# Peptides against a protein of PDB entry 5H65, part 170

Target 1, 294 residues: chain A of PDB entry 5H65
Amino acid sequence: QYLERTPLCAILKQKAPQQYRIRAKLRSYKPRRLFQSVKLHCPKCHLLQEVPHEGDLDIIFQDGATKTPDVKLQNTSLYDSKIWTTKNQKGRKVAVHFVKNNGILPLSNECLLLIEGGTLSEICKLSNKFNSVIPVRSGHEDLELLDLSAPFLIQGTIHHYGCKQCSSLRSIQNLNSLVDKTSWIPSSVAEALGIVPLQYVFVMTFTLDDGTGVLEAYLMDSDKFFQIPASEVLMDDDLQKSVDMIMDMFCPPGIKIDAYPWLECFIKSYNVTNGTDNQICYQIFDTTVAEDVI

## One batch from the design tools (peptide; made by RFdiffusion4, then SolubleMPNN)

Design b2_p20_7_s3 (from b2_p20_7, 9 letters changed)
Fold by OpenDDE base, seed 5:
Structure b2_p20_7_s3 (fold): chain B 294 residues (1-294), chain A 20 residues (1-20)
Amino acid sequence: as target 1 above (294 residues)
Amino acid sequence: VLEDLADESLKYLEELRKKQ
């Protein structure tokens, strides 16, 4: 339904929950750093968590590399295996498993790799030459996902994460249930392995001012607000620049707020109870911003 | 002995495919 534009002063006096259309200036926003605004959101339990840093992943993969691949788990009907030994002092062993499609090895661009003992750098390089990479470890009877703290699937530069709380991990042989073993759709892989995939989201707090009042509105959006996927922005400099340009347009540094452009958006109010305190909060929804909007 | 995992993996896949 169409909503009439409502001034902030009027909104601030009303009970929640309600939906509003507003026109306001973006006085300020937080966090200021783009990478801090990108989070992982579980669609099932709705918890937010930080995107792991490279340093975090390095530790996980280093730990994984301390365990030797089980020779009994090599070369199954699902995959063909090869083990390499590095030239370093310890002679690290890396196992790469090439997943087959109905017994046939696909082309590299359609091939899923399972890797044991690989470093982050090695895995990233592999993901650029093959369709997808899954970090795994040797379980008792089958290969298993290495760690949900790391990506369960890497495609190109995209890291796919799963929810530790909601996932019930299954062994790698469950990939056999996939009819199509060429496209490796993340959701399909996740489902086969018992993973609830996390969603990349922009999480920001906007301070909005229309001259009649000021309110803070929460933004949680995956790809609609900026028309840029949160899942890709961290790995793409051009997308980062685009987001920065949009934010600078609405909240330009060194300029008085009187000269700020107007932002039109939808917000919804909702009640939040913290102990004995009841407060009304606001969230931006169904809103798209563009550079051509003044 | 491993020098470049990505390149070696790609070569190995190609070799395996030739045997199919």
Scores: peptide ipSAE 0.691, ipTM 0.964, DockQ to the pose 0.914
Fold by OpenDDE base, seed 4:
Structure b2_p20_7_s3 (fold): chain B 294 residues (1-294), chain A 20 residues (1-20)
Amino acid sequence: as target 1 above (294 residues)
Amino acid sequence: VLEDLADESLKYLEELRKKQ
């Protein structure tokens, strides 16, 4: 996409919607903390949600652990099951179901686990040894996803979440529809289970200044702007540092704006109605800044 | 009796694979 550069002063006088290419300095941004800028976005209803904290997940899994696995649902054509009892005073029953591929158990690095009654810590450890983990519970006739407030799929350190509003959950046996039961693509798993997957996004507001005017632009981006996946940044210290370095480069603390580097980006304007107030807002799109920083 | 779920699960999978 090619657009001629437009000064901010000209943009501020034009009606929406329009697309622009701009060159401006990042005067400031919010939120300042990276953890506050990462959210979950539904591609269907466009609802923004906070990423659940560890404490939130602990509660969900603790509640799930109070339920006893149904013995009748063990060992189906889809999975082989094992139930353990913990040594702790609670004496939890934990069921682990090893999903088979055409009746054959795969290697651990290809194996999807379904888990009942596991703690967050236990599940996280499992996800580091197996391909994927799905927290489940015993339903009436089949295993079911435990709770959409928790990840529906955990792969390594990545937690995949689903939209509560848009999802129509289906039982776990619907995983049978997947031809490939080794790679466990999150979107495929979601589709099989009737889940609309949420997308990790960076959500920030940039105050841009090109010397002719000042404009606030909204950033909602998953992996393009920083060339860093929002889905991985919360669990990777190095990625967090990288994002911080990028932001510090464009908006260095203690330095005058005259010394700030120029930011090239695309923005689009759009109309927003809030009651009787009609205003024009701006959103950054199709912009990558990381290549200029490295 | 569960000692370490992750390790026990891995061992169990290996055992099952040997029998299939």
Scores: peptide ipSAE 0.691, ipTM 0.965, DockQ to the pose 0.921
Fold by OpenDDE base, seed 1:
Structure b2_p20_7_s3 (fold): chain B 294 residues (1-294), chain A 20 residues (1-20)
Amino acid sequence: as target 1 above (294 residues)
Amino acid sequence: VLEDLADESLKYLEELRKKQ
């Protein structure tokens, strides 16, 4: 997409909606902490949600562990089951269901596990040795997803979440609809289970200044702006450092704005109504910082 | 009796696969 550069002073005088290419300095941004900028976004209802903290997940899984697996739901055509009793923790029952592919158990790196009664720590360790893990519970007639407040799918270090508002959960046997039971694509799993998957996004507000004017622009991006997936950044120290370095480059601490680098980006204006007040807001789009630093 | 769920699960899967 090609647009001519427009000074901020001119943009501030124009009606919305419009698209612009700008060259400006990043005077400031919020939130300052990376962990606060990563959110979950629903593509349908557009609600933004906080990423659950480890403590929140501990509570959910602890509650799930108080429920005993239903022996009637073990060993179906879809999965083979094993129940263990812990030595400690008052003899907690844990059920692990190994999902089969056309009646055949796959290798661990291709195997999906369904787990009842597991702790967060146990589940995380399992996700490092198996392809994927789904926390489940015993329903009345079938296994069911444990809780949409927790991940519906864990792959390695990535936690996949679903929207409570938009999802219509289906029982675990609906995984039978998947032809390929080795790849475990999150979107396919979500579709089979009636889940609307949430998307990890960076959410930030940039204050941009080109010397002619100042405006605030909203950033909601999954993986393009930083060329770093929001879904992976929270679990990878190197990625976190990279984002921090990028932000420090555009907005270096302890240095005057005159020395800041120029940022070239695209912004779009849009109208927002708050009661009787109408205002024009701006959003960054189709921008990659690695390509737009001057 | 379970000591390490991840290791036991992996071991169990391997055992089951050998019986296939």
Scores: peptide ipSAE 0.691, ipTM 0.964, DockQ to the pose 0.937
Fold by OpenDDE base, seed 2:
Structure b2_p20_7_s3 (fold): chain B 294 residues (1-294), chain A 20 residues (1-20)
Amino acid sequence: as target 1 above (294 residues)
Amino acid sequence: VLEDLADESLKYLEELRKKQ
């Protein structure tokens, strides 16, 4: 995609919708903290949600642990089950279901675990030893996903979330529809279980200034802008530092804007109606800055 | 206990696989 560069002063005078290539300085941005900029976005209903905090997940899994696994749901054609009893005074029971591929148990690195009654810590540790983990609960006739407020799939350090609004959950036996029960592609798992997966996105507002004008542009990007996946940044200190470094480079603290580097990016204008008032807004798209910086 | 679940699960899977 090629567009001629347009000065901001000209853009500000034009009607929406239009696409532009601009060269501007990043005067400021919000939110300033990286953790506040990472959100979950539904590709269908377009709602933005906060990424659940560890404390939130703890509560969900603690609540789930109060429910006893149904013995009748153990050991199906889909999975082999083992119930563990914790050594604490409460004697918490945890059911681990090892999903089979055509009746055969795969290697740990290819194995999906379904877990009932596990804590966040236990689940995280399991996800480091096995391919994937799905928190589940005993339903009336089958295992079911525990709660869409928690990850429906955990792979390594990545938590995959689903949209509560758009998802129509199906029982765990629907995983049988998957031909490949070794790679456990998140989208495939989601489809089988009736989940609309949420997308991790960076959500920021940039104030751009090219000397001719100033405008605010909205950034909602998953992995293109920083060339860093939003899905991984919260769990990786090095990636966090990289994002911070990029932002500091374009918007260095304690330095006047005259010394800021130029940012080349694409923006699109669009109309927003608020009652009787019409406003033109701008969104950054198809822009990568990391290649210019790193 | 927490570390034990992951390790025990892994061991259990290996045991089950041996019986296949």
Scores: peptide ipSAE 0.688, ipTM 0.960, DockQ to the pose 0.677

Design b2_p20_7_s4 (from b2_p20_7, 8 letters changed)
Fold by OpenDDE base, seed 2:
Structure b2_p20_7_s4 (fold): chain B 294 residues (1-294), chain A 20 residues (1-20)
Amino acid sequence: as target 1 above (294 residues)
Amino acid sequence: VLEDLAEESLKYLEELRKKQ
């Protein structure tokens, strides 16, 4: 909906909740480092989580690799299996399961792989040649998702994560419920496996100043604000540079705020209760800035 | 070995598909 522009000084005097259109300068923002601003958000419980680091994933997959694939779980109606033995001294076994579509193996670009005992590096390389990869382990009667602390689905360079709190994991055979076993839509895979997918979001706090007043506004956005998906930015140097460029444009270092460009934003106020104290907070919403910069 | 797994898997899939 259309809103008239309201000066910050007026907004600061009003009760919440309300929506505003503002024109302000970005005095400052936090966190300053992009990688710190990208989080995982659960749409159900609304918990914010850190995106796992490579080192964290290495540990998880290394631990998974200590488990031997159960030969009894190989080659089902859902998938054909191959066990590879590494040429290293330890001779690690890796099971790769090629998911079939109604008994037919698809092309590599349409094929979902289930992998037991793979390293992060191996999984990443596989995801570049196949449609998708799911890290799994041998359960009691079926393959199961390895760990929700790791991606449940990897497509190209995109890591899809699930919420530990809200997910009720189901075994891999539940993928049979999917009609389309070629496109492997993340949400469909998640639903089949009982996973509540997490959403990549930019999380920042903006200090906005329009000359009449100053307020802090919270930004939680997946792809609208920068017109750059938060899900892709961590894996793409060019996208990272673009975000940095946008932020530098609105908040240039070494320059006085008087020379800053104006930022048009929508913000909403809301009440936050902290004990007996009520505080009004502000959140940026429905705002795109990239069109004016790029 | 790491690169080998991806290539070998791809090759294996192709072989399996030929048998279909």
Scores: peptide ipSAE 0.690, ipTM 0.963, DockQ to the pose 0.693
Fold by OpenDDE base, seed 1:
Structure b2_p20_7_s4 (fold): chain B 294 residues (1-294), chain A 20 residues (1-20)
Amino acid sequence: as target 1 above (294 residues)
Amino acid sequence: VLEDLAEESLKYLEELRKKQ
């Protein structure tokens, strides 16, 4: 789209909603830490949630490990099962279910595992050798997803989460509805299990200054602004460095704002009512930052 | 008795595949 550039001083005087193209300097931003800027967003209820920490997941999987796999749920048309007993963990029972494709076990790189009683460490190691892993538990009549507070699907280093509010969980046998049981597309898995998948997003507040005025603009973006997926950044040091470099470029520490580069972006204004107070807020949209800023 | 779940699972899958 095309919009004429508008100075911030003019924008600040106008009613919402409107769209603008601006050229401004990034005076400051929050949060400063990248980890704090990555959130989970529900596309339906629009709730923002924190990405669970490793410690949170440890607790969930530890609790799951206290449950014994139901022997009646082993070896169905959907999966072949194996139960192991750990050596030095009080004889913990771990069940691994290998999902079949039309009755045939696929190669490891195409195989989905359902795991009962696994630790976070064990699950992470499995996800590096198999296509995908779903933490599950024994239900009354079928295997069920363990907990939506934990990932419903782990692929490599990517943790896929679901919305507790919007999801209506279905039993694991609903994976039978998937025609393709080799690619394990997260959205397809989610749909089969009645899960509304959460989206990783960068959430930041930018303070923008073009010399005529100052305003705060909200950023909620999954992969466009930095051209880096929010879903991958937390697990990739190089991607983290890239984001940090971009932010340091636009807002260099120890340097006066007069020397900051100009940021060109699109913002939209919108009305927000907080009790008796009505205010105009701004959000960045359809913007990709360039790394070659002079 | 389990020592390395990931390795044991991989081996087991391979064994199962050989039998099918």
Scores: peptide ipSAE 0.694, ipTM 0.967, DockQ to the pose 0.939
Fold by OpenDDE base, seed 3:
Structure b2_p20_7_s4 (fold): chain B 294 residues (1-294), chain A 20 residues (1-20)
Amino acid sequence: as target 1 above (294 residues)
Amino acid sequence: VLEDLAEESLKYLEELRKKQ
């Protein structure tokens, strides 16, 4: 799409909804901390959720570990199972189910594991050696997803989450509907299990100033703005540094705004009604930040 | 008795695959 540049002063006088191309300086932004700007977004109900912290996951998996794997659910056509007992005095039982592809166990790098009773640490280690891991529990007649408050799928360092409100969970045997049981595409897994996958997004509020006016613009973006996936940034120090560098470039600390680089972006206006209050808000869209200072 | 779940799981998968 092509739009002529519009000064902020003109935009501020216009009714919503409209789309604009702007050139402005990033006076300030919030939140300042990157980890606070990464959220989970549901594409259906549009709720924003916090990314669970390790402590949150520890609690969930500890609770899951208090449940004993049902021996009747071991070794189905879908998976082969092994149960281990920990050496500690508690004697925790852990069940690992190795998912088969058309009755054949794949290589570790192609293998999906279903795990009952595993700790976060154990699950993370497994996800580094196998293709992916799904935390599960023994249901009445089948294995079921453990908890949507925890990842439904862990691949390497990426945690895939589902929306509690929009998901209608199905039992694990529904993975049989997948033709290919080696690649384990998150969206396919989610679909099979009745999960509406949440999307990692950067959520920020930018205060933009072009010298004619000032407005706040909302940023909700997965991977376009920074050209960095929000799904990976929390687990990668280099990516975090990159985002920080970008933000420091556009909004450098300790210098005056006159020296700030210009940010070119698209914004859309929209109406928001809160009780008796009507206001126009702005959102950044279809924008990738420039690599160099103009 | 479990000491390292990830390592034991990997070994077990290998054993199972050999029996296929």
Scores: peptide ipSAE 0.694, ipTM 0.967, DockQ to the pose 0.905
Fold by OpenDDE base, seed 5:
Structure b2_p20_7_s4 (fold): chain B 294 residues (1-294), chain A 20 residues (1-20)
Amino acid sequence: as target 1 above (294 residues)
Amino acid sequence: VLEDLAEESLKYLEELRKKQ
């Protein structure tokens, strides 16, 4: 539905909820660092989570590497297994399970690997040569996902995470339910394993000023606003540069706000209750920045 | 003994595929 442009001063006087089309300058935004603006969002419980840092993952995988792969769980109808021993003093055991498609091992570009005892570095290198990698551990009767604090699926440079609150993990043999064991669609893998996949989102607060008033608007968007997927930006320098360029365009450093470009966007107001205080908040929605800015 | 897991895994997959 078409909305006429409304000045901020008028919006600030109105009750929520309502939708508006606005034209304003981006006075400021937070957080300033891009990596701080990328979060994980659960589509079911709607909680926001931080994207784990490499250091966090290192700890998880180091802990996993202290566990010895169960020899009884090697080589099933679902996968063929190989165990390697590292040259370090402890002789770390690493088990790699090659998932089969109807009993047939696929090509590397179609092959899903299950890995026990791998480091982050090793797993990342594997994900560049194989279709996908799942970090796992030996359970009582089957392989199981290692930890939802780590990716449940790594494809290339993309880390797929699951919601700890909403997921009810199932054993790895449930991958048998997948008809297509070549493409390894993240949502399908998640469903088979009882995982609610998290979504990468940009989370930012914009301070908007159109000369009549100032308001803060919340941005939570996965791929529409910047026309850049939040899921890819952390692992792609060019995409990071693009986002930075867009933000610098709308909010250039060292320049007065009078020279800032105008931003046209849609915002919706909503009520928030904090104890006894009622507050009206604003969120950007259905907005794409101008193509000429990119 | 493991030196390059990714490369060794790739080689191993190829070997397994030859046997199936």
Scores: peptide ipSAE 0.693, ipTM 0.966, DockQ to the pose 0.912

## One batch from the design tools (peptide; made by RFdiffusion4, then SolubleMPNN)

Design b2_p21_3_s1 (from b2_p21_3, 11 letters changed)
Fold by OpenDDE base, seed 1:
Structure b2_p21_3_s1 (fold): chain B 294 residues (1-294), chain A 21 residues (1-21)
Amino acid sequence: as target 1 above (294 residues)
Amino acid sequence: ASEQQLRQELQKVAENIESLG
């Protein structure tokens, strides 16, 4: 849709909700650290969650590793199982279940591993060699997802998370419903296991100034604004550098705002009511970063 | 061939598990 440019001073006087096209300079932004700007968003309940830190995952997997795999759940029609007992750590047992496709073990690059009792380090090593890894635990009658506080699916360096509130977990045998047991599409896995997948999003607050006024706008975007997926940025140094470069370009440190490039974007206004206080807020939408250097 | 490759990967997994103490 085509919108004419509106100066911020005019926008600040108008009632919400409305959509605007603006041209402004990025005076400042929050948070300053990229890691803090990446969140997990539930498309169903819309809750924003922090991406778990490595330390958080360590705790979860350490706890899981204290549980002994149930021998009765080994070697089903769905998967072949192998169990290791560590020499150290008081004989910790680790079970790896190799999911079969129509009764046949696939190649490693197509194979889904279910890991029971693995540490974060072990899981990460496995995820680099196999298609996907799901941390699991022994349930009463079947393997179950270990914990939604941890990834339900790990593919390489990508961690897929599910919403604790919206998910209704099903046992691992529900993976049988998948016709293709080689591609392991995260959404398909999530659906089979009753998981509502969370979406990685950039969450930032921009202070915009066009010389007529100053406006704070909220950014929540997964991959359009920076043309970089939020799902990959935390695990890729090059992508992180790219985002940092973009932000430094629009908001260069140590330089006067008069020299800042112009940012063109779309913003929408909306009302927020806190008791008797009515506030108009602004959100950036349908925007890819572009500067007017001409 | 596929089984052989899997066995090799399993061996690597085993080594990784054993190396973690």
Scores: peptide ipSAE 0.041, ipTM 0.745, DockQ to the pose 0.013
Fold by OpenDDE base, seed 5:
Structure b2_p21_3_s1 (fold): chain B 294 residues (1-294), chain A 21 residues (1-21)
Amino acid sequence: as target 1 above (294 residues)
Amino acid sequence: ASEQQLRQELQKVAENIESLG
């Protein structure tokens, strides 16, 4: 549906909900640091969560390493197992389970590893050599996902997280339900294990100014706005630089707003009730910023 | 797909663990 351009001064006087096309300058934005703008979003309960820091993951995996792998759970029809005992670190035991496809061990680039007692560093190193890695622990009758506070699936540099609120975890043997045990599609793995996958999103607040008025608009977007996936940006320096360049282009430091480029975008208004206070808020939607500023 | 291949992969994993331990 075609929307005519509306000045901010007019928008600020109108009731919500409505949709608008606007042309404005980005006076300022928050947060200023890119890593602070990347969040995890649940598509079901809509909870926003922080992406776990490396330090948080270290703690989780360290705790997992204090548990001894159950020998009774090794070498099933689903996976072949190997255990190592470290010479240092008080003899830490690490169990690696190689998931098989119909009883056949896949190639490394198609193989899913289940890891007990691994450190973050070890897991990350292994994820670069194998298709995927799942941190697990020994349950009562089967292997289980270690912790939803950690990734349930690591593919290369991509960490996939699940929603604690919406997920009902199932044991690892439920991976048997997957016909194809070579591609390891995150959504399929999540479904098999009863996980609701979280989505990486950029979350920012833009202060927009078109000379007629000033408006704050909320941005929550996965990959459309910057044409860069939020899921990859934290682990890719080039992508980070690209986002920074885009933001610097629209909101350059050290110069006056008169010299800023114009940003064209769509915004929608909506009502928010906080106690007895009713407020109209704005959200950016269906917008892609062009690298070539006209 | 062979037992030999598994052994090779296990060895690689072992080397990685020992190097990072």
Scores: peptide ipSAE 0.039, ipTM 0.718, DockQ to the pose 0.013
Fold by OpenDDE base, seed 3:
Structure b2_p21_3_s1 (fold): chain B 294 residues (1-294), chain A 21 residues (1-21)
Amino acid sequence: as target 1 above (294 residues)
Amino acid sequence: ASEQQLRQELQKVAENIESLG
């Protein structure tokens, strides 16, 4: 909807909740480091989580590798299984399960792999060769997702995570409910496995100044603001550079604010109550910024 | 054709697993 531009000084005097269109300069922003601004957000419980680091994943997969694949769970109607015993790693057993489509093994670029006992490095290599990889473990009666602290689905360089709080995990055989076992849409996989997928989001705090007033606005956006998916930015140097360029454009280092470009955006106010203290906060919404370095 | 391709990929996977210490 159309909103008239409102000066910040007027906004600061008004009660929440309200929506505004503003034109302001980005005086500063936090965090400064891009990787710190990328979080995982649950659309249901709205918890924000840190994206696990490689070291975190290494630990999870190392722990998983200590478990022996259950022979009884190999080679089902859903998947064909292959097991290796490493020669140089104290006999670590790795099981790879190739998910079939209607009883037929698909092409590698359409094939989902379930992996038991794989390292992060191995999983990453596999994800580059096959459509998708799911880290799994042997459950009592079926394969199960290894750990929601790790990705439930890896496609190329994209790690898909699920919410521990909101998910009610189902066994791997529930993938049978998927009619299409070639595309492996993350949302479909998540639904089949009872996972509430987390969303990658940019989380930043902007200090906005239009000359009439200064306010802090919160940015939580997945792909609209920068026109860059938060889900891809951590694994793509070019995308990272693009975001950095955009931020440098609006908030150039070493330059006076008078020379900063104007940012047009929408903000909404909302009330936050902390005990006896009531605070009005602001959030940026429905805003797209274009990279236009003049 | 798909099965053959997967077999080839499987071999690569096996080699990869064994090569990773």
Scores: peptide ipSAE 0.042, ipTM 0.750, DockQ to the pose 0.013
Fold by OpenDDE base, seed 4:
Parts: sequence; structure tokens; C-alpha cells
Structure b2_p21_3_s1 (fold): chain B 294 residues (1-294), chain A 21 residues (1-21)
Amino acid sequence: as target 1 above (294 residues)
Amino acid sequence: ASEQQLRQELQKVAENIESLG
């Protein structure tokens, strides 16, 4: 696993694929704005997707709220249901289903809520009081996940998304397969519902310069590089500031590159075919900036 | 105890829904 440091000029002359350890300065990076660098990545089909904006979710949940909860699907062995009718929204019905553990209602901090007809605001408020929230709708025979364009699971401020392409959705009663109905592990929930969970990733392009050459390498990382989870950064101002500080440290505004700190990192080269053109690309891997800054 | 706590949370949920709806 140990790699000797290789100058960029040498790397640029070599065939792919190879792995390298490098020491270089971060001349520049893209995108400059953090919110643009956070994406959703499918580990199976490898599609990169944008994280839905609040406005996008509002539309989805608003549409869902136009549907009336099916009375026949309320109060099953899996969950107890409570229905509300709004007074000032043309009688919008909201159903909250409290998932039971072996027929017993758990504590709020262990309870999964299935929300039918809720707005984004309502769902977010509920997610702060209960362990988890799943937006659902009434299907033909069972409750179903509302929409994979929205989170399939909300835990606190964390929104878990699934891949539309790779997921084969199953009805909500499949949650019965979970032995532990208190922790609500996202991967377990996803598996039960036939969801391929998407991964939050930082996607950035680094222009690296070690004085011998310039190399463009792309970063796709969930939590190692910054030691900050991509899944949490969008919802946490402090984490956002931390990322900004790190990037400013590597690329300080108003300062010449000669004064930039050195970054030690690992990169791998790989071949990419674009039509008839073959090119070598580079990706950063197994790198933590906190440990690699010299 | 758990049930009572949940009942309280239900009430809060209801209030929240009514306030937002």
C-alpha cells in the first residue's frame, strides 16, 4: 500500500491505470460553492444526481398531500394510525402511522413515523421529535413510499435518498422483516423496501501543481477527505464553515500560489473514452486533508 | 410510560398539523 512520491511531470507521461502518491499545491478547484459540490451517487449504476432543493421537495409533498389516505390501510399490525383534517387547506388529510415494535408503540426516540399527506415543513418538524420519518402514500394494497425523488427516510436533519434506476420498491409492510424496529438503520430500511440508497458525496475538480507539472484530479468522497460527512454538511452551518475554511487554507484568496500549503494525497489514473478520443483522467482517493497538509 | 409519552407527542403533532394546515 505504500507508494513513493511521484512528481506530476512523471505521472503525466505514464499510462493508466496506476496509483500515485503526490505532493502538490491546490492551484484551484471547482465548483467554488459548496452546495454545488455535494451530489448523490448511486453505488450500483454510478449515476450522479443533484441533491433535491427544498423547492423540489415542496412540490413533491404538496402533490402527495392532494391524495386522500385510504382508510382501509390504517391501523395494521405494523403501525397505529392517526388522521387529521386541516381546517384551512380545503380539508387536507394527514395521516401519521406509528410503527410498532412487536405490537408495542416504542418511545418517540425509537419510533418510525410514516407520514401521508404531510408537507415538508410538517415532516421536518416531526423528524426532530421522532427517530425517523418515511413519507408514504396509499397504494392499492398497502402503504408505499411516496416518491424516490424525495427522501425515503429522514432522521433528524439527514435526508436519505434512493436510486430511481436501481431500486425495485416494495410496500411498507416489508418493514416487518426488520427484527430491530427501534434503531431504523437506513441501509436496513432501504433493503426492506427494495431501495438502493444513494450516497452523499463531495464532487470537486482539483487543479494540482507541484512545480513540475499541472494535473487535474477529481474528488469524489463521502466523509474521508474533509473528515466531514457530505450527508450532513448541507444542513449544518458549522460544517459548511469548516469545509470553507479548509478550502480557503489550500487556496487562500489574495495570496500567490507560492505561499500555498503543500497537499499530500493519493491519486489514481484511469482511461476514459469519449467517442473516438481516449484520455487519461485522475481521481483522488484515500486522502484526508487534515493529515496530509504540510 | 412509553405510551403516555407517545400520546403527548401525538398531541404535539396534532397541534403542529393544525397550525400549519
Scores: peptide ipSAE 0.040, ipTM 0.736, DockQ to the pose 0.013; fails the geometry check

